# Designs tried in a protein design run: peptides against a protein of PDB entry 4N78. Part 4

Target 1, 186 residues: chain A of PDB entry 4N78
Amino acid sequence: HFQVICRLLGYQGIAVVMEELLKVVKSLLQGTILQYVKTLMEVMPKICRLPRHEYGSPGILEFFHHQLKDIVEYAELKTVCFQNLREVGNAILFCLLIEQSLSLEEVCDLLHAAPFQNILPRVHVKEGERLDAKMKRLESKYAPLHLVPLIERLGTPQQIAIAREGDLLTKERLCCGLSMFEVILT
Target 2, 155 residues: chain B of PDB entry 4N78
Amino acid sequence: MAELQMLLEEEIPGGRRALFDSYTNLERVADYCENNYIQSADKQRALEETKAYTTQSLASVAYLINTLANNVLQMLDIQASQLRRMESSINHISQTVDIHKEKVARREIGILTTNKNTSRTHKIIAPANLERPVRYIRKPIDYTILDDIGHGVKW

## One batch from the design tools (peptide; made by RFdiffusion4, then SolubleMPNN)

Design b1_p8_3_s3 (from b1_p8_3, 3 letters changed)
Fold by OpenDDE base, seed 1:
Structure b1_p8_3_s3 (fold): chain B 186 residues (1-186), chain C 155 residues (1-155), chain A 8 residues (1-8)
Amino acid sequence: as target 1 above (186 residues)
Amino acid sequence: as target 2 above (155 residues)
Amino acid sequence: MTAESLLT
């Protein structure tokens, strides 16, 4: 699903969705979540001492349950605060999955374009073969597919300009060095 | 442009008129030949003259048709060339617009991005045991592997 | 690849 979303929206659509999600997250964090956190801080026991281990696990649990009774009984915490936190979490996950899916699409595009852009994979060298010789043979084999040099030789100035720009845009992808998710986390 | 205009405005209309005039002239020639044959005491001579006029008339019409056809073909070639140029121009504009849209889109998404911290983190510690590159033996793709999957006709 | 290159 995320791959399809990435294909349909493209960079522009993804940008818009991400921006709106960030607004929503910001609103949730600065609004409802912040208010509930403040309330929780007020209700939080000022002194919560660790009970003695001698009380055992059940006694310790009861101790904390008693100390946190007001928090546990705060119904809005579960219905509103935790829901908002879930929404924020979902938004974060959505952004992560979109970025991952976009990266996959971009990598696929790069791989498909590679033969036309003189980007050749490192070939596996068998014992006794020189990597350089094999690479040169590969380069020679794919040389006729190099789009920009071909257009530079045969095309009009306008075609050359378009080809160069297109080549650049094809080579430059977000996955090569940029992260949206890191921005979301900050 | 001048050549196309000449073809459209002068040569082709002129050729069409010439063919029309030729039709009228052929009718006159036919009438003449008929009358000449009827009135002539020497029927053999009149027939030979009729054959000569017929041959000449056919040759003339053939020439006019050929000339007109060539002019029409030339016109079509010029128009086809113009269309190809227009198509090329439209394609260039379209590509330019697409590139521009892509650049705009990239700017928009770029605002929402930061540089990946390629932390020079962990040296992929080459596993101590370099798995011997399993020689990729190109096993021929056995296309029969999927023959048992689905409701396909088993031959 | 830098963010700046994408913005141009």
Scores: peptide ipSAE 0.008, ipTM 0.790, DockQ to the pose 0.091
Fold by OpenDDE base, seed 5:
Structure b1_p8_3_s3 (fold): chain B 186 residues (1-186), chain C 155 residues (1-155), chain A 8 residues (1-8)
Amino acid sequence: as target 1 above (186 residues)
Amino acid sequence: as target 2 above (155 residues)
Amino acid sequence: MTAESLLT
């Protein structure tokens, strides 16, 4: 699903969705969640010490239940605050999964473009084979597919400019050095 | 452009008119040949003359048709060439627009990105002294070691 | 009118 979303939205659509999600998250954090946190801080016991082990597990539980009674009985905390936290969590996960899916799509694009951009795969050399000979064979095999040099030789100045820009845009991908998810976490 | 215009406005219409005029002229020649044959004392000569005019007429019509056909073909070739040039121009514009859109999109998403902290994977410097694999001696797990760790009930 | 003049 996320791969399909990435393909459908492209960079622009993803940017818009991410911006809106960030706005939503910001609104949730600075609005409702902040208000509940402030309220919780006000009602939170100022001194919450571990009771003595002598009370046993049930007594310790009752102790904390009593100290936190006002928080536990705060119904809106569970229904509103925790729901908002889930929404924030879902937004974070969504962003992560979109970035991962986008990275996969970009890697696929890079791999598909590689033969046309003179990007040769690292050849595994078996014992007894010369690396240079294999590389030369690969170079010769893909040489006719090198799009930019071909257009530079045969094309108009406008075509050359377009080809160079297209080549650059194909090579430069977010997955090469940029992260959206790190921005979301900041 | 001048050549296409000349073909469309002068040569092709002119060729069509010439064919139409040729039709009318052929009718007149036929009438002449018929009358000449009827009036001539030498029927053999009149027939040979008719054959000559027929051959000449066929050659003339064939020439007119060929000329018109060639002009139409030339017109079509010029139009096809113009269409290809237009297609190329449209494609260039389309590609330029697509590149521009992509650049805009990348700028937009770029605002939402930061440089990946390539944590310099600290070269795990292999410790100079590879600790000799100490032969695993199965020591019984002393579970009492954990007795003092945690909030467990000390009985 | 000669037939020749009609075919030119």
Scores: peptide ipSAE 0.016, ipTM 0.782, DockQ to the pose 0.004
Fold by OpenDDE base, seed 3:
Structure b1_p8_3_s3 (fold): chain B 186 residues (1-186), chain C 155 residues (1-155), chain A 8 residues (1-8)
Amino acid sequence: as target 1 above (186 residues)
Amino acid sequence: as target 2 above (155 residues)
Amino acid sequence: MTAESLLT
């Protein structure tokens, strides 16, 4: 599902959705959640000491229930505050899953482009074989597929310019060194 | 441009007119041959003359048709070449626009990104067992997989 | 790759 969203929206659509989500999250955090947190801080017991172990688990639980009675009975905390926290959590998860899905799509693009960009996979060398000889053979095999050099030799100046720009855009992907999720966490 | 214009305005219309004229001429030749055969005392000679006129007429028409056909083909080749040039130009513009759109989109999303702190440490440990490339079985996207993820607005 | 390099 997230892969489909990434394909449908592209970079621009994802950017717009992420910006709007950040606005919503900011509004929730600075508005409703902040207000409830302030209220909770006011009603929170200033001194909550650990009960003696002699009270046993039931007694300790009753102690904390009594200390936190005002918080537990605060109905709006459950209906509004926790709901807003769920929404924020959902937004964070959404962003994470979008980034992961986008990274997968980008990796696929890079892999598909690799033969045309002279990016060769590391070949497993059997014992006794020279890596260099295998790589050279692989390079020679894929040399006719190198798009930019081919267009530079046979194409018009305009085609060469487009090919170079396209090659650059293909090589440069977000997954190579950028994170959206880290920005969201900040 | 001049060659195409010449074909359209002069050669092809001229060839068509020539074919129409040839039709009228063929009718006259046919009338002549019929009358000659009826009036001639030597029917064998009249027949041989008719054969000669028929052969000549067919050759003439064949030549006219061939000439006209070649001119039409040449016209079509020129037009096809023009269309290919236009297509190439349109494709070039389209590609330029697409590249531009992509650059803009990347700038927009780039604002929402930061550099990954690549801690050098974790070597991508290649999984020891290269799972045999599982033949890609196109599984339909199960949209229900997300039903358990997150708390949507219960309407 | 810096964010800046992807933007240029």
Scores: peptide ipSAE 0.006, ipTM 0.775, DockQ to the pose 0.078
Fold by OpenDDE base, seed 4:
Structure b1_p8_3_s3 (fold): chain B 186 residues (1-186), chain C 155 residues (1-155), chain A 8 residues (1-8)
Amino acid sequence: as target 1 above (186 residues)
Amino acid sequence: as target 2 above (155 residues)
Amino acid sequence: MTAESLLT
């Protein structure tokens, strides 16, 4: 689904969705969640020490239940605050999955474009074979597919300009050095 | 441009008119041949003359049709070439627009990105001794080891 | 009119 969304929206659509999502997250964090956090801080026990292990697990649990009774009984915490936190969590996951899906699409595009851009994979060399000789053979094999040099030789000035710009846009992908998810986490 | 116009406005219409005129002329020749055959005392000669006119008429019509067909083919070739040039121009414009849109889109999404901190993943210094992949012998996890840990009901 | 004149 996320791959399809990425293909459908493209960079522009993804940008719009991400911007709006960030606005929503910001609104949730600075609004409702902040208010509940402030309230929770006010009702939080000032002193909560670990009980002795001698009370056993049930006694320790009961101790904390008693200390946190006011928080546990705060019904709006579950219905509103936790829901908003879930929405924020979903937003974060959405952003992560979109970035991952986009990165996969970009990598696929780069791989498909590679033969046309003189980007050759490193060839596995068997023991005794010279890497250089194999690479030269590959270069020679794919040399006719180099799009920009081909168009520079055969094309019009306008075609050359478009080819160069297209080549640049093909090479410069987000996955090469940029992260959206890191921005979302800040 | 001038050649296509000449074909469309003069040569092809002219060829069509010539074929129409040829039709009328063929009718007159047919009438002549019929009358000549009826009136002639030498039927063999009249028949040979009719054969000659028929052959000539067919040749003339064939020539007119061939000429017209060639002009139409030439017209179509010129039009096809023009269409290819137009297609190329449209494609060029389309590509320019697409590149522009892509640049705009990339700027927009770029605002929402930061440089990937390639944390120098500590070069996992491959331990000098590549421990031979110890064949993972699937030892069954003995869960009974945990039976004495926790408040589980020992049945 | 000769038939030849009609075909030319």
Scores: peptide ipSAE 0.017, ipTM 0.778, DockQ to the pose 0.004

Design b1_p8_3_s4 (from b1_p8_3, 4 letters changed)
Fold by OpenDDE base, seed 4:
Structure b1_p8_3_s4 (fold): chain B 186 residues (1-186), chain C 155 residues (1-155), chain A 8 residues (1-8)
Amino acid sequence: as target 1 above (186 residues)
Amino acid sequence: as target 2 above (155 residues)
Amino acid sequence: LTAEDLLR
């Protein structure tokens, strides 16, 4: 589903969705969640000491559950605050999955474009074969497919300009060095 | 452009009209040949004359058809060439627009991106001194402080 | 194409 969404929306659509989602998350965090957190901080036990590690994870969990039992049993916390937190969590997951899906699509595009852009895959060299000879053979094999040089030789000035711009756009992808998810976490 | 216009407006219609006129003329020639053969005392001569007219008429029609066909073919070739040029122009425009749209889209999404920072996850160092578990004394939480927060049912 | 060429 996320892959289809990425294909359908493209960069522009994804940007719009992410911006709106960030607004929603911001609104939830700065609004209802912040208010509940402030109130909860006021009612939180002032002294909550860490139980001994000897009790293990279950014992520690039970300890904290017992200390926070009254807070957890508050009905509005479950219905409103936890719901908003779920929404925020879902939004974060959505962003993560969209970014991952987009990255996969971009990688696929890069891989498909590679033969046309003089990007050769790393050749697995068996023991005894010269890497240089294999690389040279690959270069020779794919040389006729190099789009920009081909268009520069055979194309009109307008076609050359378009080919160069297209080549640049094809090479420059978000997955090469940019992350949206990190911005969202920030 | 001028050649195509001449073909469409003058040569092809003119050729079609010539063929139509030729049809009418052929009918007249046929009538003449038939009557001449019937009335002639020398049937052999009349037949030879008819053969001559038939050959001439067929040659004329063949020439007219060939000329018209060539003009139509030429017209189609010119139109095909024009369509190819138009297609090329449209493709160039389309590509330019697509590139522009892509650049805009990339700028928009780029605002939402940051450099991938392989931030080394700071190892949460467990505090060295495990504080002795102090016996937890449960103090009742006053929930009335939360009554004014949220969409809860005020009783 | 002359008439003669067609009747060859």
Scores: peptide ipSAE 0.017, ipTM 0.746, DockQ to the pose 0.005; fails the geometry check
Fold by OpenDDE base, seed 2:
Structure b1_p8_3_s4 (fold): chain B 186 residues (1-186), chain C 155 residues (1-155), chain A 8 residues (1-8)
Amino acid sequence: as target 1 above (186 residues)
Amino acid sequence: as target 2 above (155 residues)
Amino acid sequence: LTAEDLLR
């Protein structure tokens, strides 16, 4: 699903969605969640010492339940605060999954474009084969597919310019060094 | 452009008219040959004349058709070339627009990105000697070690 | 009138 969303929205659509999600998250954090956290801090017991082990596990649980009774009984905490936290969590997860899906798509694009851009993977060499000879053979095999040099040789100046720009755009992807998710976490 | 216009407005219509006129002329030639054969005392000569007129008429029609066909083919070639040029221009514009849109989109999403902190993850240098997987012997966690830590009752 | 003249 996230892959389909990435394909459908593209960079622009993803950017718009991410910006709006960030606004929503910011509003939730600085608004409702902050208010509840402040309230919770006010009602939090100032001194909460570990009860004696002599009370056993049930007694210890009851002790903490009693100490936190006002917090536990705060109905709005469960319905509003936790819901808002879930929304924030979902937004974060959404952003993460979108970035991952986008990265996968970009990697696939890079891999598909590689033969046309003279980007050859390091080939596994069997024992007794020379790496250099094998790489040279691969280079020779894919040389006719190099798009930019081909167009530079046969194309018009306008076509050459477009090909170079297209090549650059194909090589430069977000997955190479940029993260959206890190921005969200800040 | 001038050549195409000449073909469309003058040469091809002219060739079509010529073919149409040839039909009328052929009818006249046929009538002449028929009458000449009937009236001539020398039937052999009249027949030879008819053969000559027939051959000439066929050659003329063939020439007219060939000329017209060549003009039409030339017209089509010119038009095909014009269409190819137009297609190329449209493609160029389309590609330029797409590249521009892509650049704009990348700028927009780029604002929402930061450099990946390549935490220098210490290259876990795989120890050269793959230590034999020490059989994970589940040693029961002896929790009694914690019995002396805290205010717990020493049994 | 030759056939050529008629086809002109």
Scores: peptide ipSAE 0.018, ipTM 0.749, DockQ to the pose 0.004; fails the geometry check
Fold by OpenDDE base, seed 1:
Structure b1_p8_3_s4 (fold): chain B 186 residues (1-186), chain C 155 residues (1-155), chain A 8 residues (1-8)
Amino acid sequence: as target 1 above (186 residues)
Amino acid sequence: as target 2 above (155 residues)
Amino acid sequence: LTAEDLLR
């Protein structure tokens, strides 16, 4: 699903969606969640000492239940605050999955474009073959597919300009060095 | 441009008119031949003359048709060339627009990105005990082991 | 009248 979304929206659509999600997250964090956190801080026991281990696990649990009774009984915490936190979580996950899907698409594009851009994979050298010789053969094999040099030789100045720009756009992808998700976490 | 205009406005219409006029003239020639044959005392001579006129008439019409056809073909070639040039121009504009749109889109999404922190791989603190480099015998990964997994074509 | 004259 996320792959399809990425293909459908493209860079522009993804940007718009991400911006809107960030706005929503910001609104939730600075608004409702912040208010609940403040309220929770007010109702938090000022002094919460660790109970003696002698009370055992059940006693310790009861102790904390008692200390946190006001928080646990705060009905709005369960209904509103946790829901908002879920929404934030979902937004974060959505952004992550979109970025991952986009990265996969970009990698695929890069791989498909590679033969046309003189980007050759490292060839596995079998025992006894010289890597250099194989690479040269590979280069010679794909040399006719080099788009920019081909157009530079046969094309009009306008075509050359477009080819160069297209080549640059093809090479420069977000997955090469940029992260959207890191911005969201920030 | 001048050549196309001449073809469209002068040569092709002129050729069509000439062909039409030829039709009228052929009718006159036919009438002449018929009358000549009827009135002539020497029917053989009249027949030979008619044959000559027929041959000449056919040659003339063939020439007119050929000339007109060539002019029409030339016109079409010029027009086709013009259309190709227009198509090329449109394609160029389209590509330019697409590139521009892509650049804009990339700028927009770029605002939402930061550089991937290549976390310096934590210095793998070499464990103090240098385990003897087990000679990694590169067993060639037999990729054929996976050939039976999936809908792959058995060779 | 030559044939040429008639075809003209």
Scores: peptide ipSAE 0.016, ipTM 0.746, DockQ to the pose 0.004; fails the geometry check
Fold by OpenDDE base, seed 3:
Structure b1_p8_3_s4 (fold): chain B 186 residues (1-186), chain C 155 residues (1-155), chain A 8 residues (1-8)
Amino acid sequence: as target 1 above (186 residues)
Amino acid sequence: as target 2 above (155 residues)
Amino acid sequence: LTAEDLLR
């Protein structure tokens, strides 16, 4: 689904969706979540000492349950605050999955374009073979597919300009060095 | 443009008229040949004359048709060339617009990005056991696995 | 690729 969303929205649509999500997240964090956190801080026991280990796990649990009774019984935490936190979490996950899906699409585009852009993979060399010789053979094999040089030789000035711009746009992808997710986390 | 106009307005209509006139003339020649054959005492001579007229008439019609056909073909070639030029122009504009739109889109999304900190993550030590390339079984991505994780906003 | 490169 995320791949389809990426294909459908493109860069423009993704940007718009991400901006709106950021607004929603900001609103949730600065609004309801902040208010609940403040309230929780007020009701939080100021002094919570570690119970003695002698009480065992059940006793320790009961101790903390008693100390946090007011928090646990706060019904709005479960219904509103936790829901808002889930929404924020979902938004973060959405952004992550969109970025991953977009990166996959971009990588595929790069791979498909590579033969036309003189981008050759490093070929596995068997023992005794010269890497340089294999690479030269590969280069010669794909040389007729080099689009920009071909258009520069046969095309009009306008076609050459478009081909160069297209080549540049094809090479420049977000996956090469940019992250949206890191921006969302800040 | 001048050549196309000449073909459309003068040469092709002229050729069509000539062919039509030729049809009328051929009918007259046929009538003449028939009457001549009936009235002539020398049937052999009349037949030879008819053969000569037939050959001449066929040659004339063939010439007219060939000329007209060539003119029509030339007209079509010129028009095809014009259409190709227009198509090329439209394609150029379309590509230019698409490139522009793409640049705008990339700028917009770029604002939402930062440089990846390539932390030299430790060499993913390839597990020593090269798992046999599991035959890429295109398992359909079961998206239902996500159904349990997210409380789907019941829209 | 930097963000700046993409903005060019």
Scores: peptide ipSAE 0.006, ipTM 0.742, DockQ to the pose 0.097

